# Peptides against a protein of PDB entry 6J54: the designs that were tried, part 71

Target 1, 223 residues: chain A of PDB entry 6J54
Amino acid sequence: NENLFASFIAPTMMGLPIVTLIIMFPSLLFPTPKRLINNRTISIQQWLIQLTSKQMMAIHNQKGQTWSLMLMSLIMFIGSTNILGLLPHSFTPTTQLSMNLGMAIPLWSATVFTGFRYKTKTSLAHFLPQGTPALLIPMLVIIETISLFIQPVALAVRLTANITAGHLLIHLIGGATLALLNINTMTAFITFTILILLTILEFAVALIQAYVFTLLVSLYLHD
Target 2, 42 residues: chain B of PDB entry 6J54
Amino acid sequence: QFQFTGIKKYFNSYTLTGRMNCVLATYGGIALLVLYFKLRSK

## One batch from the design tools (peptide)

Design b1_p29_2_s3 (made by RFdiffusion4, then SolubleMPNN; from b1_p29_2, 21 letters changed)
Fold by OpenDDE base, seed 5:
Structure b1_p29_2_s3 (fold): chain B 223 residues (1-223), chain C 42 residues (1-42), chain A 29 residues (1-29)
Amino acid sequence: as target 1 above (223 residues)
Amino acid sequence: as target 2 above (42 residues)
Amino acid sequence: ALDELVKLLLEGIEALFEQLNLLLAKLLE
């Protein structure tokens, strides 16, 4: 049963972790444009970046738009790594909870501290919903405080769980398909079809999770 | 719009300032409790 | 909040699935 999670172990070569190379590889797929009219692939990439940037920054004022570069880089990184992780026998760094926590906690902290710095009154008032009965105020403030500290954990776990679960299902169904090739070809074909459909779904999930992760970080900034 | 007088003016759940003060009061109370237990243990 | 998030995710999945189907259809032409 431990073999089921073997694909999620950090890959090493000659005792050296190659995870750093895997993390840096998606950056090579997005070269910076140098021409007024670039290649079709680069043009599509820039168009997608502009489209997503417009949607995500629509809720922010000019002060919030300062975070646009960081948020767009984050969504591009997570999205590209998730998509590349769907390749057969590939390792997805975002399946590692440690990596997602490493991204979520600093970003969450930055958004919370930024809120406290520039909008102290509103940020403090956010711990108490409007219209709360007087007797429930102390308990509710405590609950809201706990809820705040759960945000980075929920952010990281959500991304990790969704991507990991998808990968696990793909590997399990893929393994079942290979096992059934010599037993029943018809059944193997059915399982293979399910695998293809699941892979398409996981492509969508990969993009959505990247978007949701970045969007939530943006929403925490806006408060 | 709500009109509050007295203590309710500063501690209410309807105004921004009132909500802020309630949060600060709650944190202050918790801090005092923690301080009390810390001093009691010593 | 959780229900809204789930709804948002489902809508996103459906939208992306439709786009992928259109892309697949274009590739098969």
Scores: peptide ipSAE 0.154, ipTM 0.669, DockQ to the pose 0.020
Fold by OpenDDE base, seed 2:
Structure b1_p29_2_s3 (fold): chain B 223 residues (1-223), chain C 42 residues (1-42), chain A 29 residues (1-29)
Amino acid sequence: as target 1 above (223 residues)
Amino acid sequence: as target 2 above (42 residues)
Amino acid sequence: ALDELVKLLLEGIEALFEQLNLLLAKLLE
């Protein structure tokens, strides 16, 4: 059982945390363009960033679009880390709940505070859905208030749980395949096939979770 | 297109101002209840 | 909007899962 979660322990070298380097590594994969026509890789990256930016910021007005840089950097960071985490025997920082909370809580608080600062009336009104019966107003307001405070937790846990679960499954099935190689090669081949399919699924999940995380932050900003 | 009169004008679930007032009233009520129990316990 | 987005995402995941299952079925044949 301990071996199952060993992959989620923060790696250290000689007592120094390597996690910092791991977190910074994805940034090297996205160099800043210096030319009008860049390399193929950089051009594709910029194209993807532009597409995602248009999709994410289509919901926001000009004031909301000020957050575009922050949101795009967030999605790129989470997405890149998640994808890199799918590499064999790699450590994903996003599997750490502390990291996700560290990202979710400040961003959530910023969105909520900006909402109260610039759209106080709308933000306060958001605690009560339209058309609510008068007798249910106090209860519903309380529920919505609780829901608001659960948002950062849900945001962090969702990302962490999905990525962690995926990694755990990959490790378990991978370990099972290795164990079955000497027992039943046919069964091992079947499990290996499942592992491949699962890995493909996890690639999609990694991107989706990054997108969802960023999108929810943006939606909270929109109120 | 509802024209509310009286208290419903200020406390309704349809208008933005009404919803805001309802929320504020709810928070105010909770605060008063908390204060009441705090003062009563002393 | 959020609910719709979540639904769309879930539908996408389900579709992907279905495709993977189909591929698995083909490989097992």
Scores: peptide ipSAE 0.139, ipTM 0.676, DockQ to the pose 0.016; fails the geometry check
Fold by OpenDDE base, seed 3:
Structure b1_p29_2_s3 (fold): chain B 223 residues (1-223), chain C 42 residues (1-42), chain A 29 residues (1-29)
Amino acid sequence: as target 1 above (223 residues)
Amino acid sequence: as target 2 above (42 residues)
Amino acid sequence: ALDELVKLLLEGIEALFEQLNLLLAKLLE
């Protein structure tokens, strides 16, 4: 059973952690455009970035759109790491809760502090929903305060759980397929087909989770 | 359209200012309670 | 808004699973 989770262990080379290199590797896949008309791959990437940028920043005014670069970099990073993690024996840094917390907590704090700085009244008002009965105000304020502090944790756990679950399923079905190769070839073929379909689904999930993570950060910024 | 008078003008759940004041009052009350229990223990 | 987003995501996932099942059925024929 230990081999099942071996893919989630932080990789090391000669005792030195190579996680830093793995985290930096996705940046190489997105080179900066140098020409007015780039090749197909860069053009598609830039088109996707612009499309997602328009969707995410449409809810923000000009002041909020200052965060566009950060949010787009975040979605590109998470998306690229998630997709690369779907390789057969690759390590996905986003499966590590520590990494996701390291991203979620600073971004969450930045959004909260930005809200308090520029929209102090609105931010404080968010602790009390509109139209709350007077008797429920103290309790509801406490609940909303707790809810605020749970946001970064929920954000990190959601991403981690979804990506980890996907990897676990791929490994389990893959392992089952290999085990059935010598037992029943027909059944092994069926499980292999399921594995392919599951892999396609996980590619979609990888992109969706990256988008949702970034979208929620943006939503917290909008308040 | 809400015409609040008296205390309801400053502490209401419908206006932005009222909601803010309610939140501040709640935090202030909690802080006072914590302070009271801390001073009572000592 | 968050609940609506979650519902939309769940509906999307269900739709994907349905399509995958259909594809699997076709491949197994």
Scores: peptide ipSAE 0.072, ipTM 0.653, DockQ to the pose 0.016
Fold by OpenDDE base, seed 4:
Structure b1_p29_2_s3 (fold): chain B 223 residues (1-223), chain C 42 residues (1-42), chain A 29 residues (1-29)
Amino acid sequence: as target 1 above (223 residues)
Amino acid sequence: as target 2 above (42 residues)
Amino acid sequence: ALDELVKLLLEGIEALFEQLNLLLAKLLE
């Protein structure tokens, strides 16, 4: 049904794309601190950012910690957009593959090029796992090269698919619930319960996918 | 841990340098093959 | 790091599988 995917169409007002405003909206939820002791909400946010930063950057050297700001901004953006997208009749920019590719490709490229620039020997060595038989070296190098180029695509598709699938299920079950209200109220109640459970799951998925996306980017940087 | 002599010293799958050289050699070989097929098609 | 992560994930999956098998064994007793 085309109507099912209508919610995934980029919203426009009088031909002007509102997507830009929607993408910028999460930034309003994270104001910059102005005090030594800020509001409780800001303090909690900074605390979460600090915890996640420590967890993600613990595997990196001091040189890799330069990417902390970028990675934390990324996880905050993706996480916030994913959570906001679970609101009723909300548009989630991260459901668009173009958006995720737009984030994944540059970040992946930056990590790969950074690796080649500072750790050329190690980066080149990653194309050949240790202990490979001599006859399989050319084939394995080719496979690893292909695998490298699949990484940004997999990164973008994973995020897009998980978020989109969740939204689709919510819409489908929600629509079914509304349809069953006039047919069987008991069944509608069951479907509504499932919808609630699904929404809770999607909140978790939204956060997990944001974390995984950022973690993988960080991992690629670490090589 | 591994002591290699001769060509194995430069092209091995155990040492970092050896692995790097193998990768470079593989890319070089592929480049040569591509060039060969391009010249062959002419 | 990626290989280590994959190995860690695989080890976790194996551990979960073992736990599930143990639970199943207890249920079948």
Scores: peptide ipSAE 0.025, ipTM 0.644, DockQ to the pose 0.014

Design b1_p29_2_s4 (made by RFdiffusion4, then SolubleMPNN; from b1_p29_2, 21 letters changed)
Fold by OpenDDE base, seed 2:
Structure b1_p29_2_s4 (fold): chain B 223 residues (1-223), chain C 42 residues (1-42), chain A 29 residues (1-29)
Amino acid sequence: as target 1 above (223 residues)
Amino acid sequence: as target 2 above (42 residues)
Amino acid sequence: DLLERVRLELEAIRALFETLLELLGKLLE
């Protein structure tokens, strides 16, 4: 129904795209450190960035670690936008498939082309799993080729579907709770409890999806 | 270590070079088939 | 390194053609 998907429509004011401001807003939450010992908030942020950076880039060599800035900026952007999207009356740009494809396709292409450029033999060998019977080689190569091209689509759809489904579920249960308040208070209380639990879960999902998105991009670079 | 002789030395699913060659051979074969059918259709 | 890589690829192609010719010969017999 249109009312259910109204929250996913790109907001505009006076014909101007407010979406641009919404997309840029998370960047204001992560200021650059200007002091050796910053305030508690910035210190925690920098600490988390360092930990996630070490974890994410541990699988890469020195050349692969040059992508750390790009990957960390990506995870911070997606994560922050997803978390902010869980606020009441908020619009999440990551619910838009166009945005996710716009991020996934270039990054995927960059990783694939980088692989072919610097590790041509290894990249070509990935189209054929090790130990494949000789009779299955041609078919499997074709399947792996198709799988490669599905990667950016799967990456974008996964992020979009998970975030969108979560938002829809919150709206549906929230609406049901409000409707049940006038019908059965006890049932409304149960539904409200489920809503709270679901909201907490969606916070976790928001972070996980950001992490998985970045991790898969990183993994494609490694392979 | 795998000791392959003949064509298996260059085309196998165990060595890196062998897998690469198999992939290239597959693409080459497909390309040739496509070209064959294209030329046949004319 | 590039020349060696090219040589290996050419050898692989040659081996492939030889195998195909052998198989074709067996099929024509």
Scores: peptide ipSAE 0.013, ipTM 0.569, DockQ to the pose 0.011
Fold by OpenDDE base, seed 4:
Structure b1_p29_2_s4 (fold): chain B 223 residues (1-223), chain C 42 residues (1-42), chain A 29 residues (1-29)
Amino acid sequence: as target 1 above (223 residues)
Amino acid sequence: as target 2 above (42 residues)
Amino acid sequence: DLLERVRLELEAIRALFETLLELLGKLLE
């Protein structure tokens, strides 16, 4: 069991945390555009950012659109880290719950405080759903308050669980495939095929989870 | 839009102001209850 | 809507962990 989770241990070199460099590495993959007609890679990146920005910020007002840069940077960061984490023998920072909580809690708090700052009445009213019977108001307000505090936890756990589970499955099936190569080559081939399909799925999951994480943050801002 | 009279005008679950007041009243009530039990325990 | 979303998220996480445990169990057999 320890060998299964060994890949999720934060890498260190001579006692120094390399994880800091790993977290900063994805930023190097997204250089700033300097020309009117940029390289193909930069153009594709900017196009994707533009599409996702238009899609996510369409729900928000002009004041909410000020968060576009923050949200787009977030999705690019999470997405890139998740994709890079699928490389062999790589470490994914987003598999660490501490990392995701570190992102979720500040963003959640910022959205909540922003809501209270600019839309105090609506934010306070959000704790009570419309049409609630009078007798259920106190209980429901408490439940909604608790629900609010669960949001950052759910946001972090969702991302962590999905990415971690995917990595675990890849490692387990990969290990099983290697073990079966010496036992039954036909079965090993089947498991290898499953591994390939699973890796493709995990690429999709990596992008989806990045999108969902950012989308939910954006949605909390809208509410 | 709903028309309410009396206390329901200020405390209702349909209007924005009413919902806000209900939430504030709930928090106030909880705070008072907590204070009551805290003082009772002493 | 928020409660339903939280429930769905928790259920999804639970289902994911359950499936993972089942797979682990099968691999350890």
Scores: peptide ipSAE 0.071, ipTM 0.698, DockQ to the pose 0.018; fails the geometry check
Fold by OpenDDE base, seed 5:
Structure b1_p29_2_s4 (fold): chain B 223 residues (1-223), chain C 42 residues (1-42), chain A 29 residues (1-29)
Amino acid sequence: as target 1 above (223 residues)
Amino acid sequence: as target 2 above (42 residues)
Amino acid sequence: DLLERVRLELEAIRALFETLLELLGKLLE
């Protein structure tokens, strides 16, 4: 197990943690546009950001749209780190539960506190679904309260589990392919094909999980 | 519009105010239960 | 070893939580 999880250990160089540099690296891939007509790469990036921003912020009113910058930065950060993490021998910070909890809990708390601050009555009413029979009210309120506290945990664990599981599968299938090269070349070819398909799937999962994470944060803000 | 009379006016699952009051009442009840058990243990 | 690892993880979570909470506080102000 230690060998399998060795790739998930925080890398250090000369005793200094380089995780900070790894986290900051994706920011270099998204430079701030300075011209009216930018390069092709920057134009595509800005187009994608605007498209996702319009889609995510469509459910929010004017006050909720103030969170657009934070949500867009979040999706860009998670998405870029997840994609870069699929490179060979790379460390993905989002595989660390501490990283994802560090993002999920504050964002969740901010959305919840914002709701209680500006929409106290509505926020309290959300603990009880409309039309609930009178006898089930106390029980359902408790369940909804527990559900609220599970939200940050589910948000962090979902992202961590999906990315970590993907990395583990790639390593396992890759290792199996190498081991089978000298045993059965045909079987090794099959496993290698599966590895390629799995890698493509993980690229999609990396982007989807970034989107889902940000979308759920946005949804909690809307509710 | 729902027209409720009596206690149902303040405690109902259909109106926003009614739902809020039900939630507060539930939390109040739980707090009282916790307080009761703390006093019982002493 | 397991308890120490858990402790380290919790400390890391706390540190990240404090940092992000501070950042969010600045953004909400």
Scores: peptide ipSAE 0.123, ipTM 0.660, DockQ to the pose 0.137
Fold by OpenDDE base, seed 3:
Structure b1_p29_2_s4 (fold): chain B 223 residues (1-223), chain C 42 residues (1-42), chain A 29 residues (1-29)
Amino acid sequence: as target 1 above (223 residues)
Amino acid sequence: as target 2 above (42 residues)
Amino acid sequence: DLLERVRLELEAIRALFETLLELLGKLLE
C-alpha cells in the first residue's frame, strides 16, 4: 500500500521542498508570443486559448469578462499540470487536496464576494429558487446556503479525486502488467492494452477536469 | 407578469425582490432564534 | 498517525490558502 501512494508524496530535496519549482514549471511551457506568426506550438496554444476564452466568456457580461485572464490562466495551469502529471515518475500537484482547496476556496470566495458587491440583490435572491412553495422557503434557504459553502469543497475534491483515481489506476494496471509478464504473456498483453487505453483516457480526463474546474468557477462568477 | 398584493408582494418566490426578502427573513429568523437561545442560556 | 497526517494536510492547506490569497490579492489590485 505504501508503494501505491508513494507517488503522491510531495517531493523534497535535502529537506527542501521542490514543489514550488514543480508548480512553476508549467509556466515555462507557455512562452509569450513575440512575432506576428509564431511557431506552430505557440500558434496552437494561442488558438486554443482564444477558443476557450470565447467559450468561457460568452456567458459573462462586460464586467465579468475582466476575469478572463485569471480564468484562462487557471485552466492553463491546471491543464498543464495534469498533463505533465501523466508522465512517468512525475508528481502532480493537483493530486494534493491542499493544492486544489487552496485554489478553489479563494477563487470561489472571490466570485461570491464579487457577486455580492455588484449584484447584491440577485445574489441574495439566489438562495431561494424561483417558484418555491411558501412552506418550503425556510428549509430551502438553509439548504441552499449549505450548498453554497459546499461548492468550493466539491470543486476541489472533484479535481483531486479524478486525477488521483486516474493515477492510481495507471499504477495498478501497470504493476499488474509487469507482474503478469513473467506469469502469462497473453494476459499481460491484454492488460497492457487496457493500460494504453486507460492512459489515453486519463489524458482526456486531465483536460476535462481542468475545463470543468474553470467552468464551474466561471459559472459561480456568473451567478 | 405576476401581480401580488399584500404580504405576497414583498414575500414571494417569483420576484427577485420577493426572493431576497424571503432570504433575509429566514436569516433574521435564524438570528433571532440563536439570540433567544443565547439569552436563555445566560 | 492518521490524525497527524490530517493535521499536516490541514497545515498545508492553510499555507497554500494564504499564499494563493496573497497572489489573488495582488492580481486583483
Scores: peptide ipSAE 0.091, ipTM 0.674, DockQ to the pose 0.118

## One batch from the design tools (peptide)

Design b1_p30_1 (made by RFdiffusion4)
Fold by OpenDDE base, seed 2:
Structure b1_p30_1 (fold): chain B 223 residues (1-223), chain C 42 residues (1-42), chain A 30 residues (1-30)
Amino acid sequence: as target 1 above (223 residues)
Amino acid sequence: as target 2 above (42 residues)
Amino acid sequence: SFSFFVFLSILQIIAMFFALAVLLQQIMQL
């Protein structure tokens, strides 16, 4: 049904794309600290940012830590957009494959080019796993090369598929619950329970997907 | 550290340099094959 | 069924106002 996918259509108002405002909206939720001791909300946010920053950058050397700003902004953006997307009648920009590709391809390219620029020998060596039998070397190098080019696509599709599937399931189960209310109240109650559990799961998935996306970008930079 | 002699010193799957050389050799071989078939078709 | 639809509508309105309140709170903190 067209109604099922209506929530994924980019909203426009007066012929102007409101999507731009929706994408910029999460930035308003993270104000910069102005005081030594801020309000509870800002303090908690800064604390979480510091914790995630320490965790994400622990695998990087000093040179890799220069990417901290980019990676932290990425995880905050994806995480906030995913969580806001779970609000009723909200549009989730991360459900758009074009947006996720727009993030994945440049970041992946930057990590790969950075690797080739500063660690050429190590980067080239990654196309051949250590200890490979001599007869398998040519085939394995080809496979590893293909694997490299699939990485940005995998990043984008993973994020898009997980968030989109979650939204679709919520709509489908919600619609089924409403339909079953007039047919069988007991089954409707069971379906409603599943819906609640699913919504809780989607909150977790929203954060996990943001983390995994950023982590994989970081990991590609490390390798 | 692995000690290799001869061609295995430069083309091995254990050392960093050896792995790099194997990758470059593979790409070079593929490029030569593509060139060969391209020239053969002409 | 009608009462349930009204209930869901009310929940949606509450959620929207909550989101607006959070937004206003963030603006006031700026």
Scores: peptide ipSAE 0.021, ipTM 0.599, DockQ to the pose 0.019
Fold by OpenDDE base, seed 4:
Structure b1_p30_1 (fold): chain B 223 residues (1-223), chain C 42 residues (1-42), chain A 30 residues (1-30)
Amino acid sequence: as target 1 above (223 residues)
Amino acid sequence: as target 2 above (42 residues)
Amino acid sequence: SFSFFVFLSILQIIAMFFALAVLLQQIMQL
């Protein structure tokens, strides 16, 4: 099991945490636009940000639109880190539950607090679904309260589990492919094909999980 | 739109104010129960 | 060690916030 999880150990050099540099690295991939006509890569990035911003913030009022910058930065961060994590011999910071909790808990608490501050009546009313029989009100309020506190955990675990599981599967199938090269070349070729298909899937999962994470934070803000 | 009279006007599961009051009443009740059991265990 | 891992985890969380701040700054320039 140590060999399987060795890639998820936080990398250090001479006791110094390289993790900080790895986490900061994706920011270098998104340079600030300085020209009226930007480079092709910057134009694509701006277009993608505008599309995602328009889609996510469509459900929010003007006050919710103030969170657009934070939510867009979040999706770009998670998406870029997840994609970079699929590079060979790379460390994916989003596989660490501590990091995902570090993102989920503050954002969740901020959205919940914002809801209680500006929409107190509506926020409190969300603990009781509309149309609940009177006898079920106390029990349902307790359940909804518990559900609220599970949200940040579910948000962090979902991202961590999906990215970690994908990486583990890539390593396992990759290791199996290497082992089968000397045993049966045909079987190794089949396993390698599966590995390629899996890596393509993981690229999609990496972006989807970033989107879902940000979307859920946005939805919690809306509620 | 629902028309409620009496206590149902303030504590209902259909209106926003009613739902809020029900939630507050539930939390208040739980707090009182916890307080009761803490005082009883002493 | 476990204590060292916890320390690195805290640093990782701090680094995450800095990374988000940098990305936020970049988005503000768009």
Scores: peptide ipSAE 0.046, ipTM 0.655, DockQ to the pose 0.378
Fold by OpenDDE base, seed 3:
Structure b1_p30_1 (fold): chain B 223 residues (1-223), chain C 42 residues (1-42), chain A 30 residues (1-30)
Amino acid sequence: as target 1 above (223 residues)
Amino acid sequence: as target 2 above (42 residues)
Amino acid sequence: SFSFFVFLSILQIIAMFFALAVLLQQIMQL
């Protein structure tokens, strides 16, 4: 069983954390444009960033649109790290709950504090939904307060669980495929087909989880 | 559009101000209860 | 062992923020 989770151990070399380099690597995949008309890859990247920024920031006011840079960088970082994590024998930093909490808690706290600073009345009123019966108000306020504090945890755990589960499933099905190659070739072929389909699914999950993470942060900012 | 009178004007679940006051009242009540139990232990 | 894992977790968090900062710098140049 230790072999199943070995891929999720933070890699180190001679006591030095290679994790830092792994986390920094996705930044190299997004070079800065130097021309008015760049390469196709850079142009596609810019187009995707602009498209996603327009979609996510459409729900925000001018003050909320100031967060566009932060949110776009976040989605690019999580998306790129998740996709790179699907490479064979690669380490995905987003499988580490500590990292995801490190992203979720500051961003969540920043959105909550921003809400309280600029929209104090609305933010405080958000703890009580409209139309609540008078007798249930105190209990519901408490529940809503607890719900607020669970948000960063849910945000981090969702990302961690989805990416980790996907990686585990790929490893398990892959291991089963290799084991069945010498036992039953036909069954191994079926399992291999499932592995391919699962890998395609994990590519989608990697991008979706990045988007959902960023979208939820954006939504919390909107309140 | 909702015209409330009396205490319902300030403590309602329909207006922003009313909702805010309800939340503050709830937190204040909890804080007072905690304070009471803390002072009782001393 | 626990202290070691806590230390590694802290390093991961620091590395994450550093990576985000670098990525932000690259995006700002776009």
Scores: peptide ipSAE 0.023, ipTM 0.652, DockQ to the pose 0.362
Fold by OpenDDE base, seed 5:
Structure b1_p30_1 (fold): chain B 223 residues (1-223), chain C 42 residues (1-42), chain A 30 residues (1-30)
Amino acid sequence: as target 1 above (223 residues)
Amino acid sequence: as target 2 above (42 residues)
Amino acid sequence: SFSFFVFLSILQIIAMFFALAVLLQQIMQL
């Protein structure tokens, strides 16, 4: 069982943290365009960024649209790291809860503080849903306050759990496929097919989790 | 439009100001309770 | 060993913010 979690250990080379380089690597995959007519890959990337930006910022007012660059950088970072993590023997930094908390807590706190700064009345009123019976008001305010503080934790754990579970399944099914090659060829073939389907699914999950993480941060900013 | 009279005008769950006041009152009450227990232990 | 893992976690957080800053700069240039 220790071998199952070995892939989630932060890689070090001669005591130097390679994790820093791994985190920085996705930035190299998205170069800044220098030409009026960009390469096909860069053009597709820019088009995707514009589409996602339009979809995410559609719910925000002009003041909220100032966060567009931050949210787009976030989704590009998480998405790229998650996709790169599906490469064989690659380490995904987003599997580390510490990193995801490091992203979630500051972004959540920033959204909460911006809400209190510019929309103090609305932010305070958000702790009490409209139409609540008077008898339930104190209890509901407490619950909503607790819910607010759980938001950054839920945001980080959701991303961590989904990516980690995906990696764990890939490793388990991959290991089972290798073990069954000499035992039962037919079963090994079925397991290998499941592995392929699972890897395709994990590509989708990687992108979805990046989008959901950024979307929820955006939603907290909107509220 | 809801018309509230008396204390319900300031403390209601339907208006924005009313909800805000309810939240502040709840936090104030909790803070006073915590303060009371803290001072009682001394 | 635990202290080392905590230290690595801190480094990861620092690297993350740096990476986000670099990505932000790249997006701003788009």
Scores: peptide ipSAE 0.047, ipTM 0.650, DockQ to the pose 0.394

